Peptides against a protein of PDB entry 4Z5W. Designs and how they scored, part 1

Every score and structure here is a prediction.

Target 1, 305 residues: chain A of PDB entry 4Z5W
Amino acid sequence: IPDVFLELNKLWYFSAQSNLFNGEMPRSLSNSRSISLLSLRNNTLSGQIYLNCSAMTNLTSLDLASNSFSGSIPSNLPNCLRLKTINFAKIKFIAQIPESFKNFQSLTSLSFSNSSIQNISSALEILQHCQNLKTLVLTLNFQKEELPSVPSLQFKNLKVLIIASCQLRGTVPQWLSNSPSLQLLDLSWNQLSGTIPPWLGSLNSLFYLDLSNNTFIGEIPHSLTSLQSLVSKENAVEEPSPDFPFFKKKNTNAGGLQYNQPSSFPPMIDLSYNSLNGSIWPEFGDLRQLHVLNLKNNNLSGNIP
Positions, changes and structure headers below are counted from each chain's first letter, unless a header gives other numbers.
Peptide ipSAE was made for these designs. It is ipSAE averaged over its two directions, with the distance scale d0 held at 1.0 Angstrom where the peptide's residues are scored. Compare it between designs on one protein only; published cut-offs may not apply.
A fold fails the geometry check if it doesn't show the stated peptide or something in it is severely misdrawn.

## One batch from the design tools (peptide; made by RFdiffusion4, then SolubleMPNN; aimed at target 1 D186 G256; its pose is not in this set)

Design b1_p17_1_s1
Fold by OpenDDE base, seed 5:
Parts: structure tokens; sequence; C-alpha cells
Structure b1_p17_1_s1 (fold): chain B 305 residues (1-305), chain A 17 residues (1-17)
């Protein structure tokens, strides 16, 4: 990429995604006063990520995902006072989340999917201070760590939480009950154990629940038949989605289906590939907005309602 | 082709399973 962004003093949106760009980010780009949205996703860019946050006063969205960047996560990003969305998916940092992210009050959406992030306890302890955080994607990190269940963790404004395919141990964390605005929860492809907690059915905005491919035991909580978002079409105010797409992968070897917004996901309960027992509740028939109920590969018994 | 290239390279970004 040429170092010509000083002359481009009116450039508000720069999208150079899905090209073959190599080398480092141009110094003039890292100092752009005009750029609000920057996407360099899916290139072969290298070097350390550096942004001059004192110059980049208009930066609101940063997508650097699927590049060959090296070094640490930029600890100065919280100084970018308007920065709302960050996509760092598939950048191999081999790092912890910086302590400076406790001060990241502008942050609304963060992805580190498949970014070799370590220490989930520290990550969640830091990110709970991001009071405006609505979307958090941490898939393919924290390999074989324990999902912290510390009740003091608070994600008050969290709407989308995805922590899939981490081989995480532990139980469904009680601190998620402090997230009443949660719409989408994916904890699939872990080693989570215990029972599915009944308080999940009190998350009135929860329309997408994936707990598949875990080691859950016991009965399906009857409270899941009363998920309000699945009973009625509430006028869900379409909140601004993150500026990055989601990818649903039905199989580890399959292509991901792209979804541009969380609202584009079909309303779903997936509890498949667990050790759940008991009957299917007839009251699942009350969930008139439910598109997918997946209970396969469990120990369920009785009649199909 | 562009969708397939974008899907192939983005296959591991913001993943749900």
Amino acid sequence: as target 1 above (305 residues)
Amino acid sequence: LEKLLEEAKNKETNLMF
C-alpha cells in the first residue's frame, strides 16, 4: 500500500479488504486524521500494528483481520476515543489482552476469533470494564483453559457472546445472568459440564442459544420453553450491528456461512451432542418464533410431543 | 469466485460453530 494518505485529507472510508497487499501499514495511514472506517481485512500485511490515536481522531471502525501482523496487541488503542469496533480475528498474537483495555470505554464490538489469545480469566476481568461492550467474539482461543465462573464479572450491555471451540472446562458461568440484554450465546465445542442452568430461560432477549458439543448432563431446563424472544415477535429495535461479519461453521471442514448481522441468524436452540436426559417438554410448541430446535445425540427419552 | 475467495480466506474470522 503506498504512503499517500497525507494528501487524502478527506478520506473517510478506506476499504482494501480481500486483496493481495503485503508489507507494513503505511505511516501516513496510521496518522490519518480523516479516516473513520478502516478495513484491511484478508490481505498479507505484516509487521507490528501501530496506530497514532492522537492523530486518528475520527477512527470508529478497525478491521485488520486475516493478516500476517506480528508482535503484541496495540496497548494504545483505548486512546482512540471514537474507536467502537475492532476485528482482529485470525491475527496470531500469542498474547494476553492488554491491561489498558480496562479504559476502552468507546469499545462496542471486539473480535479476537482464532488470534492465539491466552488467559481467559484475565481477558474477561479486563473486558468487563468496557461498559459499552455489546459484541464479544473469542472463538478458537484459550485452549483447554477453565471458563471463569466468578459472580463478580459484569457485562451489563452484552448482546452477543461467542466463545466456541476453545476446549474450555467448567460450567455455564453464573455471571452471564448479569447480562439481561443477551441475544446470542454460543459456547459450543467446549468441554463444559454440569447441568444447563434454569436462569438461562430468564434472558428475555435470547433468541440464539448454542450449547452443542459439550458434556452437559441432567434434564433440559423447562424455563427454556418460556424464552420471551422465541414466544413473541417483540419489536426488537435493530441496534447497529458490528462492522464485521460473522461466520457460522456447521462442520470443522466446511465453509462458514456469512451473516452480516446477529439478527440474520435463525432463532435457534442447539443442545445437540451432550449427555442430557429426561423428556422433550411439550411447551417447546409455545416457541412460535423458533426456527431450529436441535436435541440430537443426547440421552433423551419418552414421547416426541 | 470473489465470494469463494472471501469465504475461503474469512473461513476462520468471527466463527460460530
Scores: peptide ipSAE 0.191, ipTM 0.656, DockQ to the pose 0.527
OpenDDE base, seeds 1, 2, 3, 4: peptide ipSAE 0.021, 0.027, 0.036, 0.028; ipTM 0.647, 0.525, 0.697, 0.540

Design b1_p17_7_s3
Fold by OpenDDE base, seed 2:
Parts: sequence; C-alpha cells; structure tokens
Structure b1_p17_7_s3 (fold): chain B 305 residues (1-305), chain A 17 residues (1-17)
Amino acid sequence: as target 1 above (305 residues)
Amino acid sequence: SELEKLLAERESNSNLI
C-alpha cells in the first residue's frame, strides 16, 4: 500500500479488503486524521500494528483481520477515543489482552477470533471495564483454559458473546446473568460441564443459544421454553451491529456462511452433542420464533411433544 | 476464479462462531 495518505486529508473511508496487499501498513495511514473507517481485512499485510491515536482522531472502525501482522496487541488503542469496532480475527498475536483496554470506553465490538490470545481470566477481567462493549468474539483462543465463573464479572451492555472452540473447562458462568441484553451466546466446542443454568431462560433478548459439543449433564432447563425473544416477535431493534461479518461453519471442509449482522442468525437453541437427560418439554411449542432446535446426540428420553 | 475462491475461504475463517 503506498504511503500517500498524508495528501488524502479528506479520506473518510478506506476499504481495501480481500486483495493481495503485502508489506507493512504505511506510516501516513497510521497517522491519518481524516479516516473514520479502515478495512484492510483479508490481505497479506505484515509487521507490527501501530496506530497513532493522537493523530487518528476520527477512527471509528478498524478491520485488520486475516493478515500476517506480528508482535503485540497495540496497547495504545484505548487512546483512539472514537474507536468503536475492532476486528483482529486471525492475527496470530500470542499475547494477553493489554491492561490498557480497561480504559477502552469507546469500544463496542471486538473480535480476536483465532488470534492466539491467552489468559481468559485476565481478558474478561479487563474487558468488563469496557462499559460500551456489546459484541465480543473470542473463538479459537485460550486453549484448554478454565472459563472464569467469578460473580463480580459484569458485562452490562453485552449483546453478543462468542467463545467457541477453545476447549474451555468450567461451567456456564454465573456472571452472564448480569448481561440482561444478551442476544447471542455461543460457548460451543468447549469442555464445559455441569448443568445448564435455569437463569439462561431469564435472558429475554436471547434468540441464539449454542452450547453444543460440551459435557453438559442433567435436564434441559424448563426456563428455556420461556425465552421471550423466541415466544414473541419483539421488534428486533436493529441496534448498530459490528462493522465486521460473522462466519458460521456448517461443515469442517466448507467455508463459513457469512452473516453481516447478529440479527441475521436464525433463532436457535443448539444443545447437541452433550450428555443431557430427561424429556423435551412440551412448552418448547411456545417458542413460535424458533427456527432451529438441535438436541441431537444427548441422553434425552420420553416422548417427543 | 480460483483466486476469488481462495480469498473467500480465507475470509470465511476470520470471525468464526
């Protein structure tokens, strides 16, 4: 990418995703006062990520995902006072979340999916201080760590939490009950154990629940039959979605299906590939908005209602 | 093209849920 962004003093949006750009991010781009949205996703860019947040006063969205960047997570990103969305997916940092992210009040959406992030306890302890954080994607990190169940953790504005494919141990964390605006929860492909907690059914905005491919035991909580978002067509207030897409793989060998917004996911309860027992509650028939109920590969018994 | 397929495959593995 040429080092010409100093001359482009009116450039507000720079979108260069899905190309073959290599080398480092140009210094003039890292100092752009005009750029609000920057997407360099899906290139072969390398070097360290550096942003001069004192210069980049208009930066609101940063997508650097699927590049060959190296080094540390930029600890100065919280100084980008308007930066809302960060996509660092598939950048191999081999790092912890910087402590400076406690001060990241502008942050609304963060992805570190498949970014070799370590120490989930520290990551969640830091990120809980991001009062505006609505979307958090941490899939394919924290390999074999313990998912912290510290009741003091609070993600008050969290709408989307995805921590899939981490081989995480522990239980469904009680601190998620402090996230009443949660719409999408994915904890699939972990080693989570215990029972599915009844308080999940109190998350009135929860329309997508994936707990599949874990080691959950006991009965399906009856409270899941009362998930308000799945009973009634509440007007899905299209709150500002992340500026980055989500991808769901149906098969290991297929490309992920792209979803531009969390609301584009089909209303779903996936509890498949666990050790759940008991019956299917007849009151699942009240979930008139439910598109997918996946209970396969459990120890469920009785009649299908 | 094969290039478009490669680019799409790389992208489809970014924000996995």
Scores: peptide ipSAE 0.270, ipTM 0.863, DockQ to the pose 0.848
OpenDDE base, seeds 1, 3, 4, 5: peptide ipSAE 0.285, 0.263, 0.254, 0.250; ipTM 0.869, 0.857, 0.855, 0.849; seed 1 fails the geometry check

## One batch from the design tools (peptide; made by RFdiffusion4, then SolubleMPNN; aimed at target 1 R41; its pose is not in this set)

Design b1_p21_1_s2
Fold by OpenDDE base, seed 1:
Structure b1_p21_1_s2 (fold): chain B 305 residues (1-305), chain A 21 residues (1-21)
Amino acid sequence: as target 1 above (305 residues)
Amino acid sequence: SPLLKELEELIASHRPEVPPP
């Protein structure tokens, strides 16, 4: 990418996604006063991520995902006072979340999916201080760590939590009961154990629950049959604020069956591939908004209602 | 919703195409 962004003093949106760009991020781009939306996703960019937050006063969204960046997570990002959304997926940091992220009050969405992040306890202890955090994706990190169950953890405004494919140990953490706005929970492909807690059915906005591919035991909690978002349409999932800059995925990779239909996350309960026992509750019939109920590969018995 | 679509794109970018072995 050429180092010409000092001349582009009116550039608001820069998208160079899904190209063959290599080398470092241009220094002029890291100092742009005009850019609000920056996406360099799916390139071969390398070096240390550096952003001059004192210069980049209009930066609201940053997508650097699927690049060959190295080194530390930029600890100065909380100084980008308008920065709401960060996608650092598939960047191999081999690091912990910086302590400075406790001060990241502008942050609404964060992804570190498959970024070699370590220490889930520290990560959650830091990120709970982000009062505006609505979306958190931490999939494919923290390999074989224990999911912290510390009741003092509070994500008051959290709408989306995805921590899949980490081989995490522990139980469904009680601190999630402090997230009444939670709409989507994915803890699939872990080594989570114990029972599914009844308080999950009190999350009135929860329309997508994936607990599949774990080691859960006991009965399906009857309270899941009363999930208000799945009973009635009137609990319209408040569209998460239009503060998310829409990244149109250009469908350039011809090869794999990318189910590139952004098939709207169907209202779903997936409890498959566990050790759950007991009956299927007839009251699952009350979940009139439910599109997918997956209970396969458990120890369930009795009648199918 | 447009934001569900963005979330879907986000999650789809994060799901491993192949379950980890």
Scores: peptide ipSAE 0.059, ipTM 0.704, DockQ to the pose 0.034
OpenDDE base, seeds 2, 3, 4, 5: peptide ipSAE 0.030, 0.033, 0.028, 0.028; ipTM 0.651, 0.691, 0.663, 0.648

Design b1_p21_2_s3
Fold by OpenDDE base, seed 1:
Structure b1_p21_2_s3 (fold): chain B 305 residues (1-305), chain A 21 residues (1-21)
Amino acid sequence: as target 1 above (305 residues)
Amino acid sequence: SEKVYQEKLEEEEKEFEEHLK
């Protein structure tokens, strides 16, 4: 990318996604006072990510996903006082979340999907201080780590949590009960164990639950048949609209579905590929908004209601 | 299994590249 952004002093939106750009981010771009939305996703950009947050006072959204950036996560990003959305998916950092992110009060949406992030305990301990954090995507990180169950963890405003495909150990963490605004939970493709906790059915905004491909045991908690968001349409909860797409694999042989908005996810309960036992509750019929109920590949018995 | 995870990594990588085309 040419170093000409000093001349573009009125440039508010720069999208150069899905091109063949290589080399480093130009210094004039990392010092742009005018840019609000910056997307460079799906290029071959390299080097250290550096943004001059003291200059980039209008920066609200940053998408650098699917690039060849290296080194540390920029610890100064919390100084970008208007920065709300960060997509760092598919950037191989091999790093921990910076401690400075405790101060990231502007942050509303963060993705590190497939970014070689390490230490989930530290990451969650840091990110819980982001009071405006609504969307958190941590898929394909933290390989074989333990999902922390520390009851003091608190994500009060969290609406979307995706921590899929991490091979995480542990149980469904009790601290998620402190997130009453949770709309979407994906913990699929981990090594999570224990029972599915009944308090999940108290998450009145939860319309999408994926616990598939884990090692859960016991019965399906009856409280899932009373998920208020799936019983009635009246809770048109304003969904978070992150500036980055979500991806969900539909089938092993089918391309993933791109979801640009959490609202584009179908209302779903997926508990498939576990070791759940007992019956299918007939009261799942009360979930009139439910589009997908997936209970396949469990140890369920009795009648299909 | 580790294979299912690696296949998922590669497929989520491909799916994300295909969705960006």
Scores: peptide ipSAE 0.020, ipTM 0.620, DockQ to the pose 0.088
OpenDDE base, seeds 2, 3, 4, 5: peptide ipSAE 0.018, 0.020, 0.013, 0.019; ipTM 0.589, 0.616, 0.538, 0.610

## One batch from the design tools (peptide; made by RFdiffusion4, then SolubleMPNN; aimed at target 1 R41 A89 S113 K249; its pose is not in this set)

Design b1_p23_2_s4
Fold by OpenDDE base, seed 1:
Structure b1_p23_2_s4 (fold): chain B 305 residues (1-305), chain A 23 residues (1-23)
Amino acid sequence: as target 1 above (305 residues)
Amino acid sequence: SEELEKLLEEAKNKVYNYVSAPL
């Protein structure tokens, strides 16, 4: 990318996504006073990510995903006082979340999906201080770590939490009960154990639950049949719209389906590929908004309602 | 070039932010 952004002093939106750009991010781009949305995703950009947050006072969205950047996560990003959305998916950092992210009050949506992030305990302890954090995607990180169950963890405004495919140990953490606005929870493809907690059914905004491909035992909590967002349409849940897409793979060999918004996901309960026992509750029939109920590959018994 | 088109298509198909990502 040429270093000409000094001349582009009115440039509000720069999208150069899904090209073949290589080399480093231009210094003039990292110092742009005008840019609000910067998307360089799906390139081959390299070097250290550096943004002059004192200059980039209009920066609201940053998408650098699927590039060949190296080094540390930029600890100065919280100084970008308008920065709301960060997509750092598929950047191989091999790092922890910077401690400075405790001060990241502008942050609303963060993805580190498949970014070799380490220390989930530290990451969650830091990110809980982001009072405006609504969307958190941490898929394909923290390999074989333990999901912290510390009850003091608090994500009050969290709407979307995705921590899939981490091989995480532990249980469904009680601190998620402190997130009453949670709409989408994906903890699939982990090594989570214990029972599915009944308090999940108290998350009145939860329309998408994926706990599939874990080691959960016991009965399906009857409280899941009373998920208010799945009973009635009247809960027009305010859509969390991060400036980055989501991807769901149907098959290991297939390209992921792109979902531009979390609301584009069908209302779903997926508890498949666990060790759950007991009956399928007939009251799942009350979930009139539910599109997908997946209970396959469990130890369930009795009648199909 | 066909190679550039293929590389651009592969670049468009770069998947991240996985939901329900099989290992």
Scores: peptide ipSAE 0.239, ipTM 0.689, DockQ to the pose 0.889
OpenDDE base, seeds 2, 3, 4, 5: peptide ipSAE 0.210, 0.030, 0.035, 0.098; ipTM 0.587, 0.560, 0.560, 0.620; seeds 2, 3, 4 fail the geometry check

## One batch from the design tools (peptide; made by RFdiffusion4, then SolubleMPNN; aimed at target 1 W189; its pose is not in this set)

Design b1_p25_7_s4
Fold by OpenDDE base, seed 3:
Structure b1_p25_7_s4 (fold): chain B 305 residues (1-305), chain A 25 residues (1-25)
Amino acid sequence: as target 1 above (305 residues)
Amino acid sequence: SRVEELIERNEKRLEEIKKEEEEKK
């Protein structure tokens, strides 16, 4: 991309998505005082990500996803005091989340999907300090690590948590019970074990639950039949609208479904491809807002109600 | 009946998605 943006003193929005741009990000963009929304998604941009946060005082959204950037995650991003949304999906960092992100109070939406991020324990310990964090996407990272179960972890304002396809070990973590505003939980395609905890049914805003393709055992918690967001339309919570698309991994061989917004996720309970036993609760019929119930490939018995 | 309908609807949707992905290859 030519370094011609110094003359664009009124540039509020720049989108150059899905082009063939190569080389480094232009220094004129990295120093833009006017830019609020920057998207360079789906290019061949390379080198280190550098943003002059002292100059970029209006930056609110950054999408650099699906580029060939390398090196460390920019530790100075918390100094971009208005930066709310970051999409770093498909950037191969091979790094940990910087400790400086403890101070990232402007951050509302973060994606590192398929970014070769390491150390999930450190990542969650850091990101819990982001008090305004509503959307967190960590899919295709942390390969074969253990999902932390530390009860001290707190994501009070979290609405969307997606940590799919990590081969994570452990159990459904108790610290998620400290996220009463949680609307979407995807922990699919891991190696999570134990029972599905009954406290998941107390998450009154939870309309999308994917625990599929794990090693869960025991009965389906009856409390899932009481998910208030799925019982009535009156409990319709304001859907999260992150500034970046979500990608659900479809079946192993196909490109992930691009969901542009969480609103495009149907109200769903997916517990498929586990080792769950017992009966299907008839009270799943009371979930009038539920669009998808997937219980396939379990050890369930009895009649389908 | 309603739980059965939800399960069947999901299976059909998964088959349609799989077919669309095979047609794009």
Scores: peptide ipSAE 0.234, ipTM 0.747, DockQ to the pose 0.049
OpenDDE base, seeds 1, 2, 4, 5: peptide ipSAE 0.204, 0.220, 0.231, 0.183; ipTM 0.734, 0.742, 0.750, 0.717; seeds 2, 4 fail the geometry check

## One batch from the design tools (peptide; made by RFdiffusion4, then SolubleMPNN; aimed at target 1 R41 F246; its pose is not in this set)

Design b1_p26_1_s1
Fold by OpenDDE base, seed 2:
Structure b1_p26_1_s1 (fold): chain B 305 residues (1-305), chain A 26 residues (1-26)
Amino acid sequence: as target 1 above (305 residues)
Amino acid sequence: SELEKLLEEQRQKILNAPIKEPYNFV
């Protein structure tokens, strides 16, 4: 990419995704005062990520996903006072979340999906201080770590939490009960154990729950038959979606289905591929908004209601 | 504002742009 962005003082967006750009990000781009939306995703850009946050005062969205960037996560990003959305998916950092992210009050949406992030305990301890954080995607990181259950963790404004395919150990953490605005929870493809906690049914905005491919035991909590968002349509507040899409794989060999908004996910309860026992509650019939109930590959018994 | 509308239109164009390799898996 040429280093000519100093002259482009009226440029509000730069979209150069899905090209063949290589080398480093231009220094003039890293100092642009005008750019609000920056997307360089799906290129072969390299070097360290550097942004002059004192110059980039209009930057609101940053998408650098699927590039060959190296080094640490830029610790100065919290100084970009208008930066709301960060997509760093598929950048191999091999790093922990910077301690400076405790001060990242503008941050609303963060993805590190498949970015070789380490230390989930430190990551969650830091990111809980991001008071405006609504969307957090940490899929394909933290391999075989323990999901912390520390009751002091609090994500008050969290709406979307995705921590899939990490082989995480532990239980469904009680601190998630402190996230009353949670709409989408995915903890699938881990090594989570214990029982599914009844307090999940108190998350009145939760319309998408994926706990599939874990080691959960015991009965399905009857409180899941009372999930308010799946009983009635009343609370579908369309909040501003992140500036990055989500992808769901139907199978290992299929291309991912793209979802541009959390609201575009089908209302779902997936508890498949666990060790759950007992009956299917007839009161699942009260979930009039539910599109997908997946209970396959468990130890369930009795009648299908 | 007109700027906010323009930014949202560009946001939607960026979101809907073809992605060779999906990321942010659920």
Scores: peptide ipSAE 0.231, ipTM 0.802, DockQ to the pose 0.837
OpenDDE base, seeds 1, 3, 4, 5: peptide ipSAE 0.027, 0.047, 0.045, 0.051; ipTM 0.523, 0.530, 0.502, 0.582; seed 1 fails the geometry check

## One batch from the design tools (peptide; made by RFdiffusion4, then SolubleMPNN; aimed at target 1 R41 A65 S111 F246; its pose is not in this set)

Design b1_p27_2_s4
Fold by OpenDDE base, seed 5:
Structure b1_p27_2_s4 (fold): chain B 305 residues (1-305), chain A 27 residues (1-27)
Amino acid sequence: as target 1 above (305 residues)
Amino acid sequence: PILTALSLEEVQELKKKLEELLKKLLE
């Protein structure tokens, strides 16, 4: 990418995604005062990520996903006072979330999907201070760590939480009950154990629940048959989606289906590939908005209602 | 699992499919 962005003083949107760009990010781009939306996803860009946040005063969205960047997560990103959306998916950082992210009040959507992020406890302790954080994607990180159950963790405005394919240990964390606006939860492909907690059914906005491919035991909580978002249509608050797409994979090797918005996901309960027992509740028939109920590969018994 | 990025292989496959479609449109 040429170092010409100083002259482009009116450039608001720069998308160079899905090319063959290599080398480092141009210094003039890292100092652009005009750019609001920057997407360089799906390239071969390398070096350290550096953004001059004191210069980049209009930066609102940053997508650097699927590049060959190295080094630390830029600790100065919270100084980009308008920066809302960050997609750092598939950048191999081998790092922890910077402590400076406690001050990241502009942050609304963050993805580190498959970014070799370490220390989930520290990450969640830091990110809970991001009061405007609505979307958090941490899939394919924290390998074999324990999902913290610290009840003091508070993500009050969280709508989308995805922490899949981490081989995480522990239980469904009680601190998620402090996220009443949660719409989408994916904790699939972990080593989560214990019972599915009944308080999940109190998440009135939860329309997408994926707990598949874990080690959950016990009965399906009857409270899941009363998920209000799946009973009635009324609560689909279309909030502004993150400026990055989502990809649903059935497994790690399957092709991904693209979803441009979280609301584009079909209403779903996936509890498949666990050790759940008991019966299927007939009251699942009350979930008139449910598109997908997946209970396969469990120890369920009795009649199918 | 839900992701926010594709694999490089998936991106390359999508590019290849796009290039093949573009060739067919130009023939």
Scores: peptide ipSAE 0.438, ipTM 0.814, DockQ to the pose 0.835
OpenDDE base, seeds 1, 2, 3, 4: peptide ipSAE 0.026, 0.436, 0.017, 0.022; ipTM 0.597, 0.817, 0.546, 0.552; seeds 1, 4 fail the geometry check

Design b1_p27_8_s2
Fold by OpenDDE base, seed 1:
Structure b1_p27_8_s2 (fold): chain B 305 residues (1-305), chain A 27 residues (1-27)
Amino acid sequence: as target 1 above (305 residues)
Amino acid sequence: EEEEEREKLEELLEKLKELLNKPTNFV
């Protein structure tokens, strides 16, 4: 990318995603006073991420996902006082979340999906201080760590939590009950154990629950049949709109290009691939807004209601 | 034995297909 952004003093939006850009981010871009939205996603950019937050006073959204950046997570990002959205998915940091992120009050949406982040305990302890944090995506990190169950953890304004495919041990953490605005929870593809807690059914905004591919035991909590967002259309919650896109691969017929399309999140309960027992509750029929109920590959018995 | 191995493989392939179809925020 040419180093010409000093001349572009009125440039508010720069999107150069899904190109063939390589090398480092231009210094003039890292010092742009005008840019509010920066997307360089899906390129081959390299080097260390550096942003001059004292210069970049208008920066509100940063998408650097799917690049070849190296080094540490920029600890100075909380100094970008208007920065709301960060997408650092698929950047191999091999790092912990910086302690400075405790002060990241502008932060609303964060993704480190598949970014080789380490120490989930420290990450959650830090990020709980981000009072405006609504969307947190930490998928494909924290390999074989334990999901902390510390009751003092509090994500009061959290709407979307995705910590899938981490091989995390532990149980469904009680501190999630402190997130009454939670709309989407994905803890799938871990090694979580114990029972599914009944208090999950008290999350009145929860319309998407994925606990699939864990080691959960016991019965399905009857309280899941009372998820208010799934009972009636009046209680139906709008799909979460994080400031970064989600993609779903289309099922290939054997020879087609898989196009990543923006994904919707259908109203869903997925408890598949666990060790759950007992019956399917007939009262799942009360969840009139539910699009997907996946209970396959469990130890369930009795009649299908 | 071979049929049981086939069933386990089919289940694993289905499971992997579901993982690949999960929403992600990266390309």
Scores: peptide ipSAE 0.307, ipTM 0.826, DockQ to the pose 0.148
OpenDDE base, seeds 2, 3, 4, 5: peptide ipSAE 0.065, 0.167, 0.100, 0.206; ipTM 0.693, 0.750, 0.675, 0.773

Design b1_p27_8_s4
Fold by OpenDDE base, seed 3:
Structure b1_p27_8_s4 (fold): chain B 305 residues (1-305), chain A 27 residues (1-27)
Amino acid sequence: as target 1 above (305 residues)
Amino acid sequence: DLEKLKKELEELLKKLKELLDKPTNFV
């Protein structure tokens, strides 16, 4: 990428995603006063990520995902006072979340998916201070760590939490009950154990629950049949989505589906590939908005309602 | 034996497909 962004004093949006760009991010781009949205996703960019937050006063969205950046997570990002969305997916940091992120009050959406992030306890302890954090994606990190269950953790405004494929140990953490606005929870492909807690059914906005491929035992909580977002249509709060898309490969088409919003996910309960026992509750029939109920590969018994 | 191994492999392949079909925010 050429170092010509000084001349582009009106540049508000720069998207150069899915190209063949290599080398470092241009210094003029890291100092752009005009840029609001920067996407360089899916390139071969390298070096350290550096942004001059004192110059980049209009920066609201940053997508650097799927690049060859190295080094530490930029600890100065909280100084970018308008920065709301960060996608650092697939950047191999081999690092912990910086302590400075406690001060990241502008942050609304963060992804570190597959970014070699370490110490989930420290990460959650830091990120709980981000009062505006709505979307948190931490998939493919924290390998074989324990998911902290400390009740003092509070994500008051959290809507989307995805911590899949980490081989995490522990239980479904009680601190999630302090997130009443939670819409999407994915803790799948871990080593989580214990019972599924009944308080999950009190999350009135929860329309997508994936606990699949864990080691959960006991019965399915009857309270899941009372998830208000799955009973009635009226509670679908249209909220601002993260500026980074989600991708789901469909088995049938060579092209992955792009989901621009968490609300575009089909309403789902996936409890498959656990050790759950007991019956399927007939009251799952009350979940009129549910598109997918996946209970396969458990120890369930009785009649199918 | 071979038929059991084939079924186990088919189930593993199905699980691998389901893992690859997980929502990600990267290409």
Scores: peptide ipSAE 0.280, ipTM 0.779, DockQ to the pose 0.153
OpenDDE base, seeds 1, 2, 4, 5: peptide ipSAE 0.124, 0.201, 0.227, 0.182; ipTM 0.719, 0.739, 0.783, 0.745

